# Peptides against a protein of PDB entry 2L9B, part 88

Target 1, 91 residues: chain A of PDB entry 2L9B
Amino acid sequence: ANFLSQKFPELPSGIDVNINMTTPAMMISSELAKKPKEVQLKFLQKFQEWTRAHPEDAVSLLELCPQLSFVTAELLLTNGICKVDDLIPLA
Target 2, 91 residues: chain A of PDB entry 2L9B as posed
Amino acid sequence: ANFLSQKFPELPSGIDVNINMTTPAMMISSELAKKPKEVQLKFLQKFQEWTRAHPEDAASLLELCPQLSFVTAELLLTNGICKVDDLIPLA

## One batch from the design tools (peptide; made by RFdiffusion4, then SolubleMPNN)

Design b1_p28_7_s1 (from b1_p28_7, 11 letters changed)
Fold by OpenDDE base, seed 2:
Structure b1_p28_7_s1 (fold): chain B 91 residues (1-91), chain A 28 residues (1-28)
Amino acid sequence: as target 1 above (91 residues)
Amino acid sequence: SNEELKKTLSEVLKAASEHLREYIESLQ
């Protein structure tokens, strides 16, 4: 929470979704899936750029919000960027 | 490119995700 507030001062308050990982990830992925593919790809591109520039912060974010790991993996699969076999060795 | 995107994000996932296994299991 302190990390997010410091690194993203304009971030909306939102709600606590850290009850479990699967349900929040499913909800986020569902909402993202409603967006055009171009929007999803743009999101991934911006996320890539940010992770390149701030790799330590990116790791910290995904550790703090592990549901985003599920979401990111789902986006990679859904958009045909990677296959399930690409993710297995990462676990 | 897709390969560059895959590489970058996969590396981040590997470094940050202790729960990736749970997601993978949910796919199977």
Scores: peptide ipSAE 0.194, ipTM 0.754, DockQ to the pose 0.610
Fold by OpenDDE base, seed 3:
Structure b1_p28_7_s1 (fold): chain B 91 residues (1-91), chain A 28 residues (1-28)
Amino acid sequence: as target 1 above (91 residues)
Amino acid sequence: SNEELKKTLSEVLKAASEHLREYIESLQ
């Protein structure tokens, strides 16, 4: 979307994925899971820092790309940072 | 709403931050 191109002009065009919510999230999570744990943790750290610095943009991003909410949750769970019980009240 | 989303995201990240710190420390 236009938001992504404006805020992240360095982003590549990407590839097409299924329009539904589940498939894109699964694909992203799968690719991230192939990375070393250190890379996954650094990703979460940088995303957290960016979110703190740009909370409005973070909300807009998650509204525009709701699959990223699932991806973020999956990373938190997979890396043992959060438990399911931590996310249930927020769902 | 945006405010609700901000709250949710903040709570998730806040909860994660402490556990992430502990995990990183355990790697050393």
Scores: peptide ipSAE 0.098, ipTM 0.632, DockQ to the pose 0.049
Fold by OpenDDE base, seed 1:
Structure b1_p28_7_s1 (fold): chain B 91 residues (1-91), chain A 28 residues (1-28)
Amino acid sequence: as target 1 above (91 residues)
Amino acid sequence: SNEELKKTLSEVLKAASEHLREYIESLQ
């Protein structure tokens, strides 16, 4: 099994948005923005905890699903966790 | 770059841990 199947066996089905890098990220961010603020923050918290516990898996996930990089950055910015200056050196 | 961002987001999340914690706690 691939990385996603192994680490996330209960991952729900999705649709193919293979247009470009930006469009999929915008779609995901838009859907997440529709969720309550508490849900967004809880997601970030759980993702952070998992990332800290499994840093290598986190890198693998972001390499496999590159759209999640921009989604994560957008969530960090819109929720006031990071500032643009924090991300500029990483671009 | 996009590739560098992907490889360093784990570090970004780690660095933002205190801000995230404080923000969440402020909502409770």
Scores: peptide ipSAE 0.080, ipTM 0.623, DockQ to the pose 0.050; fails the geometry check
Fold by OpenDDE base, seed 5:
Structure b1_p28_7_s1 (fold): chain B 91 residues (1-91), chain A 28 residues (1-28)
Amino acid sequence: as target 1 above (91 residues)
Amino acid sequence: SNEELKKTLSEVLKAASEHLREYIESLQ
């Protein structure tokens, strides 16, 4: 929690979500899926750029917010960037 | 490129893959 406040000082408070990981990830993915494909791709590209510039922070973020791993994987799959078989060896 | 994006994000996912198994299993 302190990590998010430190690295993202202007991060909004957000909303409460279900306590499990699957439901929050599904909710986020659903909202992102409502955006144009160009917006989804831009999101991934910006996330890639940030990850490249801040690899340790990226790992910390995904450890702190594991639902984002689900969301990232879903975006990669639904936008045809990778297949399920590409993700299996990672788990 | 999509290939480089795949590589970069896959490496990050691998580093933080503790909860990724549950999601992958839900897809099968």
Scores: peptide ipSAE 0.217, ipTM 0.777, DockQ to the pose 0.641

Design b1_p28_7_s2 (from b1_p28_7, 11 letters changed)
Fold by OpenDDE base, seed 4:
Structure b1_p28_7_s2 (fold): chain B 91 residues (1-91), chain A 28 residues (1-28)
Amino acid sequence: as target 1 above (91 residues)
Amino acid sequence: SNEELKKILSEVLKAASEHLREYIESLK
């Protein structure tokens, strides 16, 4: 089993995406943007909690699924948690 | 708090900064 299967044993099976990184991120962000703000904030909250509890796994997850960094950034921006300038130093 | 959330997620995002570059540039 790979990292995702081990750390997220209840994760449903998915499919590979063989396109550039930006398009998948946009698609995911678009779907999340359709959800109520409360759902989006809950996602961020749970991600924060998990990251604090498992920082090395969080890094590994984003290395393994780099499109999630795009998605996370978008959620931070759209929910007013960050400004674009807050993220620029990360580039 | 938003500041705490910003801090922890920024550190996480930093780990994927290379992949995030194009996205951030598109926001400028």
Scores: peptide ipSAE 0.069, ipTM 0.569, DockQ to the pose 0.575
Fold by OpenDDE base, seed 5:
Structure b1_p28_7_s2 (fold): chain B 91 residues (1-91), chain A 28 residues (1-28)
Amino acid sequence: as target 1 above (91 residues)
Amino acid sequence: SNEELKKILSEVLKAASEHLREYIESLK
C-alpha cells in the first residue's frame, strides 16, 4: 500500500488530471476559489493544524503530491496572507 | 494568526521547493 492509502484509508479514488503540475494546481485552486472565503480560510487553518501535529506526514504528502505546493501558495496569495516576495526564497 | 500560518506553511513548502519554482516564476 502507498502512503496515501495508509494514512488516509477513507480517501476517495479521485480523478485523472494533466501530467504537468501547473494545470492540476490551477484546476484545484479554481474550484477552491468558488467556495466562500470562510471555507478557504477554514481549509488553511485545518491544514496548519494537521501540519503542526504531523510535520513528517505533511512533508511526505507534499513530496508525493507536489501540485499541493502550488495550491497552497495560491491560497496564501489570494487570501492576502502572503505576497509573492514572501514565497520567492522558497523557489 | 496569519504570521503563524505563513511560517508553518513556508517550512512545509520548503520541502517541495523544487516543484514550486515553476509556479512562483509564472507569477513574476
Scores: peptide ipSAE 0.067, ipTM 0.571, DockQ to the pose 0.587; fails the geometry check
Fold by OpenDDE base, seed 2:
Structure b1_p28_7_s2 (fold): chain B 91 residues (1-91), chain A 28 residues (1-28)
Amino acid sequence: as target 1 above (91 residues)
Amino acid sequence: SNEELKKILSEVLKAASEHLREYIESLK
């Protein structure tokens, strides 16, 4: 919580979701899927840029907010950037 | 490029591999 507040001071207040990460991931992915492809790709691009600039923080973010790992994987798949088989070695 | 983006994001996702494993299994 402190990490998010420090690194993202303008982060909007959100709501708590259940501890099962698959449900939050489904919710987030569903909302992102409603956005134009250009918006989804822009999101990935910005995440890429931030990851390059702050790799350790990016790792910490995904560990702290594991639902984002599900969401990111889904975006990679739905936008044709990778295949399911590409993700298997990461597990 | 898509390949470059894939590599970077994959490396980040690897750090959360336990959670990713659960997601991958759900896709099978």
Scores: peptide ipSAE 0.069, ipTM 0.574, DockQ to the pose 0.597
Fold by OpenDDE base, seed 3:
Structure b1_p28_7_s2 (fold): chain B 91 residues (1-91), chain A 28 residues (1-28)
Amino acid sequence: as target 1 above (91 residues)
Amino acid sequence: SNEELKKILSEVLKAASEHLREYIESLK
């Protein structure tokens, strides 16, 4: 929470989720799936660029919000960008 | 570990990079 606040000062406060990691990921993915495909792809592209430019921060983000790993994977799969075999390291 | 997570991200993004570019271009 502190990491997110300092790195993304304009980020909404959010809410606590006291459940398993799969359910939050499903909820986030569901909301993203409602957006146009172009918007989803632009998000992936910018996230990819940011991750490459700030790998340590990306690790910290995904450790703090592990549900984002599942969200990213699902976006890649559902948009036909990756195959399941490409994401074996996440399994 | 942090290093393992970095490796995972690197592999995923590497695998997705070209396909992402091609797919976006195909939508235009």
Scores: peptide ipSAE 0.058, ipTM 0.517, DockQ to the pose 0.050

Design b1_p28_7_s3 (from b1_p28_7, 11 letters changed)
Fold by OpenDDE base, seed 5:
Formats: C-alpha cells, sequence, structure tokens
Structure b1_p28_7_s3 (fold): chain B 91 residues (1-91), chain A 28 residues (1-28)
C-alpha cells in the first residue's frame, strides 16, 4: 500500500481533477471558501494539532500532496492570519 | 493563537516550498 493508504485508511477515493498543480489547489480552496469561517478555522486548528502530533507524517503528506501547501497558504491569507510577505521567506 | 498557528503551518509548508513559491508568486 502507498503512504496515503497506510496512514489514512479512512480516506475516500477522491476525485481526479487535472494534472495542473494550481487548478486542484484553487478548486479545494474554492470549496472550503463556501464553508462558514468557523469551519475554515477549525480545519486550520485540526491541521495544527495533527502536525504537532505527527510531524514526520505531516512532512510526508505535504511532499506527496503539494496541493495542500497551496490550499493552506490561501486559507492563511484569506482569513487574515498572515500576509503574502509573511510566506515569502519559505520560498 | 494566530501567530502560533502561522508558525507551525509555515514550518510544515517548508517541505513543499518550491510549489508554494509558485503559488505565492501567482498572488502578486
Amino acid sequence: as target 1 above (91 residues)
Amino acid sequence: SDEELKKILAESLKAASEHLKEYIKSLE
């Protein structure tokens, strides 16, 4: 089994969107943007908690699913948690 | 806090920095 199947056995099958990196991220961000702000913030909170509990798995997840880096960045920006300049040092 | 959340997420995102760089650039 691949990493995702092993670490996240309850994952749904998902949907194939396209090979472009930006489009999948934008689609996910768009869907999350339709949710109440409280849900968006809860997502970030749960991701923080999970990252702390599973740091190596978190790194592996983001390496294998770089779309999530796009999504997370946009959520941070749109919810006013940070500015673009705050993320530039990561580039 | 927002700052604490920002910090932990920023550290995690370093693993995908090349992809993140392109996304950030697209927002400029």
Scores: peptide ipSAE 0.052, ipTM 0.527, DockQ to the pose 0.579
Fold by OpenDDE base, seed 2:
Structure b1_p28_7_s3 (fold): chain B 91 residues (1-91), chain A 28 residues (1-28)
Amino acid sequence: as target 1 above (91 residues)
Amino acid sequence: SDEELKKILAESLKAASEHLKEYIKSLE
């Protein structure tokens, strides 16, 4: 099994998207924006908890799926958790 | 580098985990 299948076996099947970061990230962000705010916040919470517990896997995931770094930044901004200046060093 | 930035992002998310949990609870 590949990394995603092994680490997240309960993920539903996705669709093929362009391999760049920006377009898929915008698509994901748009879909997440359709969810209630509480769902968005829970996603961020779970992701941070998982990142804390599995830092090396988190790095690997962000390398494999660079869309997630962009999506995470957008969720942090749109939910008022941080400001643009807070993320500039990470972009 | 791009890899360094990704590592910094991961570390930042790791460091912010407890703060985010408290923030979410404050919104409930």
Scores: peptide ipSAE 0.071, ipTM 0.556, DockQ to the pose 0.050
Fold by OpenDDE base, seed 3:
Structure b1_p28_7_s3 (fold): chain B 91 residues (1-91), chain A 28 residues (1-28)
Amino acid sequence: as target 1 above (91 residues)
Amino acid sequence: SDEELKKILAESLKAASEHLKEYIKSLE
């Protein structure tokens, strides 16, 4: 929480969710899935660019919010950017 | 591995982070 507030001060307050992998990931993925494909792709693209520009922050973010890893993976798969086989070695 | 997955996802997610921020804002 502290990291997010410092690195992303413009973020809204957010919603408290139980600290587990499944529930938050499902919530985020569900909401993202409601958006048009182009919006999802743009999201992934911007996140990729940001990750490249700020790798240390990206790692910290994913450590703080591990559910985002699952969300990102799902978005990559559902949008055909990668295949399941591509992610297996990373698991 | 968990760490490598984090890196890959971080690389992927980092690019999407700004969009995620915007998306989160739209949800809240």
Scores: peptide ipSAE 0.076, ipTM 0.550, DockQ to the pose 0.067; fails the geometry check
Fold by OpenDDE base, seed 4:
Structure b1_p28_7_s3 (fold): chain B 91 residues (1-91), chain A 28 residues (1-28)
Amino acid sequence: as target 1 above (91 residues)
Amino acid sequence: SDEELKKILAESLKAASEHLKEYIKSLE
């Protein structure tokens, strides 16, 4: 089994999409945007907590799925948690 | 710090996108 299936067995299988930065990020971002703000913030909170508890796995996940970084950035900006200037050094 | 964690989250989610998309749809 691949890393994702092994580390996150509770996740659905998903569907195949073209591997690039933009398409997956746009798809995820659009789905998140449909959720209430409370859900978006809860997602960020839980992801942050998981990252703190499992930093090595978090790095591996983000390396495998760099679109998540883009999505997270979008969520942070949309919810007013970060500003563009905060993220520029990371781009 | 919270700010540091917020920044690191901004660049890393590519391959897990479809899994995450379906997971997000199941939330709430």
Scores: peptide ipSAE 0.041, ipTM 0.499, DockQ to the pose 0.117; fails the geometry check

Design b1_p28_7_s4 (from b1_p28_7, 14 letters changed)
Fold by OpenDDE base, seed 1:
Structure b1_p28_7_s4 (fold): chain B 91 residues (1-91), chain A 28 residues (1-28)
Amino acid sequence: as target 1 above (91 residues)
Amino acid sequence: SNAELAETLAAVLRAAAEHLRRYIESLK
Protein backbone atom coordinates (compact mmCIF):
# COMPACT_ATOMS: atom_id res chain seq x y z
CA ALA B 1 0.00 0.00 0.00
CA ASN B 2 1.09 3.58 -0.62
CA PHE B 3 1.70 6.15 2.08
CA LEU B 4 -1.86 7.48 2.06
CA SER B 5 -3.41 4.04 2.34
CA GLN B 6 -1.12 3.15 5.23
CA LYS B 7 -1.49 6.33 7.25
CA PHE B 8 -5.07 7.25 6.37
CA PRO B 9 -6.96 4.03 5.64
CA GLU B 10 -10.37 5.70 5.91
CA LEU B 11 -9.56 8.57 3.56
CA PRO B 12 -12.27 8.94 0.91
CA SER B 13 -11.38 8.33 -2.73
CA GLY B 14 -11.91 11.90 -3.89
CA ILE B 15 -13.09 13.17 -7.26
CA ASP B 16 -11.48 13.08 -10.69
CA VAL B 17 -9.88 16.32 -11.86
CA ASN B 18 -7.25 17.35 -14.36
CA ILE B 19 -4.01 15.47 -13.68
CA ASN B 20 -1.80 18.55 -13.52
CA MET B 21 -1.02 20.17 -10.20
CA THR B 22 -2.41 23.64 -10.78
CA THR B 23 -6.00 22.79 -11.64
CA PRO B 24 -6.60 20.44 -8.69
CA ALA B 25 -4.96 22.89 -6.31
CA MET B 26 -7.13 25.72 -7.59
CA MET B 27 -10.24 23.60 -7.19
CA ILE B 28 -9.36 22.60 -3.64
CA SER B 29 -8.53 26.19 -2.73
CA SER B 30 -11.81 27.45 -4.14
CA GLU B 31 -13.78 24.85 -2.19
CA LEU B 32 -11.97 25.69 1.04
CA ALA B 33 -12.55 29.38 0.40
CA LYS B 34 -16.29 28.68 0.48
CA LYS B 35 -16.01 27.44 4.06
CA PRO B 36 -16.37 29.79 7.03
CA LYS B 37 -13.13 31.44 8.09
CA GLU B 38 -13.23 29.55 11.39
CA VAL B 39 -13.24 26.27 9.50
CA GLN B 40 -10.30 27.33 7.35
CA LEU B 41 -8.33 28.30 10.43
CA LYS B 42 -9.18 25.03 12.13
CA PHE B 43 -7.86 23.13 9.12
CA LEU B 44 -4.62 25.09 9.25
CA GLN B 45 -4.31 24.60 12.99
CA LYS B 46 -4.87 20.86 12.88
CA PHE B 47 -2.57 20.44 9.89
CA GLN B 48 0.10 22.46 11.65
CA GLU B 49 -0.22 20.40 14.82
CA TRP B 50 -0.01 17.16 12.88
CA THR B 51 3.01 18.47 10.98
CA ARG B 52 4.80 19.22 14.24
CA ALA B 53 3.97 15.83 15.70
CA HIS B 54 4.85 13.92 12.52
CA PRO B 55 7.44 15.94 10.60
CA GLU B 56 8.71 13.06 8.47
CA ASP B 57 5.21 11.89 7.60
CA ALA B 58 4.27 15.47 6.78
CA VAL B 59 7.13 15.73 4.31
CA SER B 60 6.15 12.41 2.76
CA LEU B 61 2.54 13.53 2.40
CA LEU B 62 3.47 16.81 0.77
CA GLU B 63 5.90 15.07 -1.57
CA LEU B 64 3.19 12.65 -2.63
CA CYS B 65 0.49 15.32 -2.86
CA PRO B 66 2.21 18.53 -3.97
CA GLN B 67 -1.16 20.16 -4.61
CA LEU B 68 -1.53 20.36 -0.83
CA SER B 69 1.50 22.63 -0.66
CA PHE B 70 -0.17 25.05 -3.05
CA VAL B 71 -3.47 24.86 -1.18
CA THR B 72 -1.85 25.40 2.20
CA ALA B 73 0.12 28.36 0.89
CA GLU B 74 -3.06 29.93 -0.45
CA LEU B 75 -4.81 29.45 2.88
CA LEU B 76 -1.90 31.01 4.74
CA LEU B 77 -1.93 34.03 2.44
CA THR B 78 -5.68 34.58 2.29
CA ASN B 79 -5.99 34.31 6.07
CA GLY B 80 -3.14 36.75 6.66
CA ILE B 81 -0.88 34.23 8.36
CA CYS B 82 1.97 34.70 5.89
CA LYS B 83 3.10 37.24 3.33
CA VAL B 84 4.02 36.45 -0.25
CA ASP B 85 7.67 37.02 0.56
CA ASP B 86 7.52 34.20 3.10
CA LEU B 87 6.39 31.76 0.42
CA ILE B 88 8.68 32.70 -2.46
CA PRO B 89 10.72 29.51 -1.96
CA LEU B 90 7.55 27.54 -2.77
CA ALA B 91 7.21 29.17 -6.19
CA SER A 1 11.46 19.61 -6.17
CA ASN A 2 8.51 18.24 -4.24
CA ALA A 3 10.84 17.39 -1.36
CA GLU A 4 12.06 20.97 -1.20
CA LEU A 5 8.50 22.30 -1.34
CA ALA A 6 7.43 19.92 1.42
CA GLU A 7 10.28 20.93 3.68
CA THR A 8 9.69 24.60 3.00
CA LEU A 9 5.98 24.29 3.72
CA ALA A 10 6.69 22.42 6.94
CA ALA A 11 9.05 25.18 7.99
CA VAL A 12 6.49 27.85 7.13
CA LEU A 13 3.79 26.10 9.14
CA ARG A 14 6.14 25.81 12.09
CA ALA A 15 7.18 29.44 11.86
CA ALA A 16 3.56 30.59 11.58
CA ALA A 17 2.54 28.86 14.83
CA GLU A 18 2.37 31.97 16.96
CA HIS A 19 0.80 34.03 14.19
CA LEU A 20 -1.92 31.45 13.71
CA ARG A 21 -2.57 31.13 17.43
CA ARG A 22 -2.95 34.87 17.90
CA TYR A 23 -5.17 35.20 14.86
CA ILE A 24 -7.50 32.43 15.98
CA GLU A 25 -7.77 33.95 19.43
CA SER A 26 -8.59 37.33 17.93
CA LEU A 27 -11.63 35.78 16.25
CA LYS A 28 -13.07 34.30 19.43
Scores: peptide ipSAE 0.088, ipTM 0.592, DockQ to the pose 0.050
Fold by OpenDDE base, seed 5:
Structure b1_p28_7_s4 (fold): chain B 91 residues (1-91), chain A 28 residues (1-28)
Amino acid sequence: as target 1 above (91 residues)
Amino acid sequence: SNAELAETLAAVLRAAAEHLRRYIESLK
């Protein structure tokens, strides 16, 4: 009866890292970095479209899973979409 | 565009601003 089970019923169980905030982010980013650049960019594009279509759910997701903010920031930086200074105003 | 993508995600990422702040600082 939590947010994830309600909004994403087909979501797999996943694995609990539960060490610190940066550890799960680094793990996810590492796995994404193994994918071709085209796949990474497609992910960002689809995430953009989803967040636009479901802004309230996107906010809830990132509040519940703040590690995804780390991952998204890393993808923006590594793909040359943003510079570090571009993200400072968010902090 | 890349700029539009960044702005859209930035608006959502602001929901976890403190965590993002720590990440950015870790890169410096």
Scores: peptide ipSAE 0.089, ipTM 0.581, DockQ to the pose 0.590; fails the geometry check
Fold by OpenDDE base, seed 3:
Formats: structure tokens, C-alpha cells, sequence
Structure b1_p28_7_s4 (fold): chain B 91 residues (1-91), chain A 28 residues (1-28)
């Protein structure tokens, strides 16, 4: 039932976010933006590889954690990997 | 829907594969 606990058994406990003040996506993006560019690129690379290897799991993760869709899009744009045109389907 | 967003994101990531590769290579 809980995809995260099933697929990521060693994942640490999350932290609650006041959704009325700051969305989870914004918080995640902010934290990732503090990391060096190389780290951000490595994250995207590994995420891509995992997505290719486990497409169904990737979809399930993003369904359960839709904030990650925004985070990924933001990283793609800010790192110049994708153009806005590439993300039009998300609009 | 969330499902649609998930699938779209997956497609975007796949479509961006070459862009990502080229970008990383450009940094070397």
C-alpha cells in the first residue's frame, strides 16, 4: 500500500511541511539549489537512469509524490538541460 | 491528474537524456 516504504525501506522519516506557508516542492527545490551544480546534475542523471530502469516504479513514485514533478522540472530548467518547450506538456 | 503528470515527467526525462549527456560533457 505504501510505495515509499516498500521500495525505499531505508528512507528516513519525512518532515511535515505547513502546506499553507511553503509547498513541499518549493522547499525541495530550494534545498537542492543550495547544492553545487555538479551535485544537481548528478541527481538528475541518477534519477534519469533509475527512471529508465524502473519506469513503472518511477511513475508510481511521481504519482505518490507529485511535488517531485515540479522539483524535477525546476532542476531541468535551471541547469539548462531542458528548454521551456520541452516542458510544455506539463503546462 | 497526478498520473498524467508522472507519465509526462517520465517522458520529459527520457527526452532530455541526450541534452543532459551533452550538457555534462560540455562541463568537462
Amino acid sequence: as target 1 above (91 residues)
Amino acid sequence: SNAELAETLAAVLRAAAEHLRRYIESLK
Scores: peptide ipSAE 0.117, ipTM 0.629, DockQ to the pose 0.050
Fold by OpenDDE base, seed 4:
Structure b1_p28_7_s4 (fold): chain B 91 residues (1-91), chain A 28 residues (1-28)
Amino acid sequence: as target 1 above (91 residues)
Amino acid sequence: SNAELAETLAAVLRAAAEHLRRYIESLK
């Protein structure tokens, strides 16, 4: 909690989706899928740039918000950036 | 490039491999 407030001071409060990790990921992916492809790609690019600049923080973020791993993978797949076989070695 | 983007994000995703594993399994 302190990590999020410190690194993202203007982050909205959001809502509590306390079901499992899959459901929140699906919800986020669904919302992102409504955006134009260029917006989705821009999101990935900005996330990439941030992770390069702050690799430790990126790891901390994914540990704190594991649903983002699902979301990121889904965005990579749906936008044709990679294939499922490219992600399997990560499992 | 798409390759560079995938590589960078894949490396980050590997840090949370357990969660990613569950997602990948759901795709099979």
Scores: peptide ipSAE 0.264, ipTM 0.809, DockQ to the pose 0.588; fails the geometry check

Design b1_p28_8_s1 (from b1_p28_8, 14 letters changed)
Fold by OpenDDE base, seed 3:
Structure b1_p28_8_s1 (fold): chain B 91 residues (1-91), chain A 28 residues (1-28)
Amino acid sequence: as target 1 above (91 residues)
Amino acid sequence: AAARQERLERQKRNLELLNQKIDEYLKK
């Protein structure tokens, strides 16, 4: 099973994630999880702000490092910002 | 080329979804 499926067993099984994506995501998420909740939330907000201010750069970043979407997803779930069902469309 | 474009569009959709959830949280 992939990282998110292991940590969040209620996630849909249809998400295409391989070891090359899940391992980096797991490492990044682990480091972020060591920080206070307020720091994690601030990170999400600043990342959101940046992606909206620099959409072309944001797409380039995710093309280079698609693992970041799964890092962000875990932060949302861990901090209770959204539910697992909300992320069904995530790919 | 077509495959790359599909990947780019997927990431755009992913970003929009994630940002939408953050927005919804902030409204609560």
Scores: peptide ipSAE 0.499, ipTM 0.863, DockQ to the pose 0.593
Fold by OpenDDE base, seed 5:
Structure b1_p28_8_s1 (fold): chain B 91 residues (1-91), chain A 28 residues (1-28)
Amino acid sequence: as target 1 above (91 residues)
Amino acid sequence: AAARQERLERQKRNLELLNQKIDEYLKK
């Protein structure tokens, strides 16, 4: 199954994501969604700054925990930061 | 090694996309 397709059915079908990525991503997103919007936005800002300061570590982290890409995507969508169509290339 | 490098490049592209959207919001 595809995590983004499950949460956002308006997103066109793409590459299926293993359930071992989908379920953990939903759990992480659920926990972050419990936080105030300002906390979620601060998380995105600090995460972005860290990835730019540590690009190799950031890519390694996403290799180890690919679920984080889907978590970040959901934060962007639920906070109205971007549109569903913007994230179609995400794989 | 080649397969791993491809996975790393894919994650790099994913991160760049996400950071682009964050920039468009936070830097507006």
Scores: peptide ipSAE 0.503, ipTM 0.864, DockQ to the pose 0.607
Fold by OpenDDE base, seed 1:
Structure b1_p28_8_s1 (fold): chain B 91 residues (1-91), chain A 28 residues (1-28)
Amino acid sequence: as target 1 above (91 residues)
Amino acid sequence: AAARQERLERQKRNLELLNQKIDEYLKK
């Protein structure tokens, strides 16, 4: 099982899961997980605020680096902010 | 062009979902 299959057991069959997506996401998530919970939460808060203030830039960033969506999802799950079922629509 | 537009729309939806979950936690 790869990173995405482990974190999202209910992933739709149409979701593209390959090394270009899973390896970078796993690496980034691993580094963030070494930080205190307060730092991880602050990262999420600041990221959210930035996306609200700069929505076009945020979408462009995710187009360039779609792995960031899975990094953010991992932070949400690890910190108990949401459930796996909440992220089933993520694609 | 159509494929790129679809990718952009998907990322927009993904971002909306993630921000929704963050909001639900921070506004508790």
Scores: peptide ipSAE 0.506, ipTM 0.864, DockQ to the pose 0.564
Fold by OpenDDE base, seed 4:
Structure b1_p28_8_s1 (fold): chain B 91 residues (1-91), chain A 28 residues (1-28)
Amino acid sequence: as target 1 above (91 residues)
Amino acid sequence: AAARQERLERQKRNLELLNQKIDEYLKK
């Protein structure tokens, strides 16, 4: 399964995701989507700040939970921060 | 080791991309 492809059919094929990526991402994104847009944006901002302050830990987190990249991607897309084409390099 | 390093580099690239998009929005 491909979470992003299912929700955003404009995405190109080739993103290597499976059920272990899709289900957690869907669940997290669903919960975040219930929050106000301001909260979602604040989440992105705080996450970004943390990743820049703690780059090694950030990479470790994404290594452990690569699903988080897709959660972040969906937040960007659903909030109109970027377009699907902008995320083609995401893998 | 090589596989892990590749995964780490991939996550670095992904993070850079995501942060770039966030920056483009926040710095408008």
Scores: peptide ipSAE 0.502, ipTM 0.865, DockQ to the pose 0.612

Design b1_p28_8_s2 (from b1_p28_8, 14 letters changed)
Fold by OpenDDE base, seed 3:
Structure b1_p28_8_s2 (fold): chain B 91 residues (1-91), chain A 28 residues (1-28)
Amino acid sequence: as target 1 above (91 residues)
Amino acid sequence: AAERAARLAKRKENLALMNEKLDEYLAK
């Protein structure tokens, strides 16, 4: 099972992620999880603002660093910002 | 090329979804 499936067992099944995506996501999420919830939220907000201001660059970044999608999704779930059911399209 | 285009489109949709959920959370 991949990282997200282990931490969020009810997350809808999707495409398997390889080690190049799973391990970096685990490491990044682990470090962010050590921060207070308010800091994690601020991180998401700043990232949101940047992605809206620079949508083309945001897509390019995710292409370069696809693990960031899993990091962001985990932050949303862990902090109760969204429900597992909301992330069906991500699967 | 077509496969890459589809992947990029999906990433764009994923970003939109996550941003939408963040907005909804902040509005509560």
Scores: peptide ipSAE 0.425, ipTM 0.840, DockQ to the pose 0.659
Fold by OpenDDE base, seed 1:
Structure b1_p28_8_s2 (fold): chain B 91 residues (1-91), chain A 28 residues (1-28)
Amino acid sequence: as target 1 above (91 residues)
Amino acid sequence: AAERAARLAKRKENLALMNEKLDEYLAK
């Protein structure tokens, strides 16, 4: 099973999860998960602010580093910010 | 290419979704 399917069994299939994305995503998510919820939320807020201020750069970043989408997804799910159904568009 | 344009548009949409959910969470 891939990273997302293992962590979130209700998540629909369809997203491409290969080793080049999975390993970095797991590492980043693991490190972030060690931080308090407040720190994780602050990370998301800063990322949100940056993406709104620089939407074109944000899209480019995610194209260059698609593993970040998995990190973001896990942060949203594990902190109760999103439901699994909310991530259907990602798949 | 059209395929790339569509992919980039989808990523922009996904970012908007993430930001929407975060806003909803922070609002409660």
Scores: peptide ipSAE 0.425, ipTM 0.842, DockQ to the pose 0.736
Fold by OpenDDE base, seed 2:
Structure b1_p28_8_s2 (fold): chain B 91 residues (1-91), chain A 28 residues (1-28)
Amino acid sequence: as target 1 above (91 residues)
Amino acid sequence: AAERAARLAKRKENLALMNEKLDEYLAK
């Protein structure tokens, strides 16, 4: 089972997460999870602000570092910001 | 080329979706 399957056993079938994203995301998400929730939220907010200000660069960054999109999704799920079903389109 | 364009477009849509969910959370 991949990282998402371990943390979210109710993950619907059909969710495919590339191993090249999953393993790095486990490491990054684990480090972020050690921080207080307020720090995690600040990270998301700052990232959100930057992506809205620099949408083309944001897409380029995600292309270069696809694990970052997985980390962001994991933060959304872990902090109860969204449900697994909300992220099905990301898979 | 077309494949990359489609991938980048999808990433942009996914990013927008994530931002929407964050906005909804912060609005509560």
Scores: peptide ipSAE 0.423, ipTM 0.841, DockQ to the pose 0.715
Fold by OpenDDE base, seed 4:
Formats: sequence, C-alpha cells, structure tokens
Structure b1_p28_8_s2 (fold): chain B 91 residues (1-91), chain A 28 residues (1-28)
Amino acid sequence: as target 1 above (91 residues)
Amino acid sequence: AAERAARLAKRKENLALMNEKLDEYLAK
C-alpha cells in the first residue's frame, strides 16, 4: 500500500513506496490539513519559490526526502489546484 | 550513475509539473 493510493483511490496504480515514505507523508499531510486553506496555499507558494531559487538543492532535497512529493501532491489535490490525472507522471 | 541521473531528472520534472499547476491555479 502507498500513501496516494490510500488517500486517493481513483489514482492509477504504479506508485511504489515503502512504509518509510508513507508514514512521514501521512503525518505531515495530516498536520497541514488542519490549517486553513490560506496557510496551506502559502506553504506551497513558499516551497515553490524556494525550489525555483534553489533548483539543484530542491532536487537534492527530494532525493533525501522523497516523501515530500506525496505531501505536495495531496495539498494540490485537496485544495483543488490539481486533478488526479495530473499526478499520473508521479507514478 | 545512469539510474541516478534518470531519477534526478524525473524528480526535477515532477517538481516542475507541480509548480506549473500551482501557477495555473494562482492565475485564475
């Protein structure tokens, strides 16, 4: 079982993650989901700005913490920013 | 080395995709 499949059963199969990625993502997403939408959006915006300013470091961060992709994906979906079909490339 | 390069390229692509979707949302 992977995080995205559990939260979004309509998502196509193909994403493979272990428990070390799934659990942290669930915890982070759960806490962020408790915040107002404006706060969640601001989080995404600040992360976006940082990744654009530091693209190589951003890639390195995702290599070290691949679970962050699931966190951002859920934030995009739950806030209506992204559709499930848009996340197919993540699989 | 080749596998790592491919993985990093995919991560970069996925990040760009997410940023694009965010931009599109904010532009509405």
Scores: peptide ipSAE 0.425, ipTM 0.840, DockQ to the pose 0.698

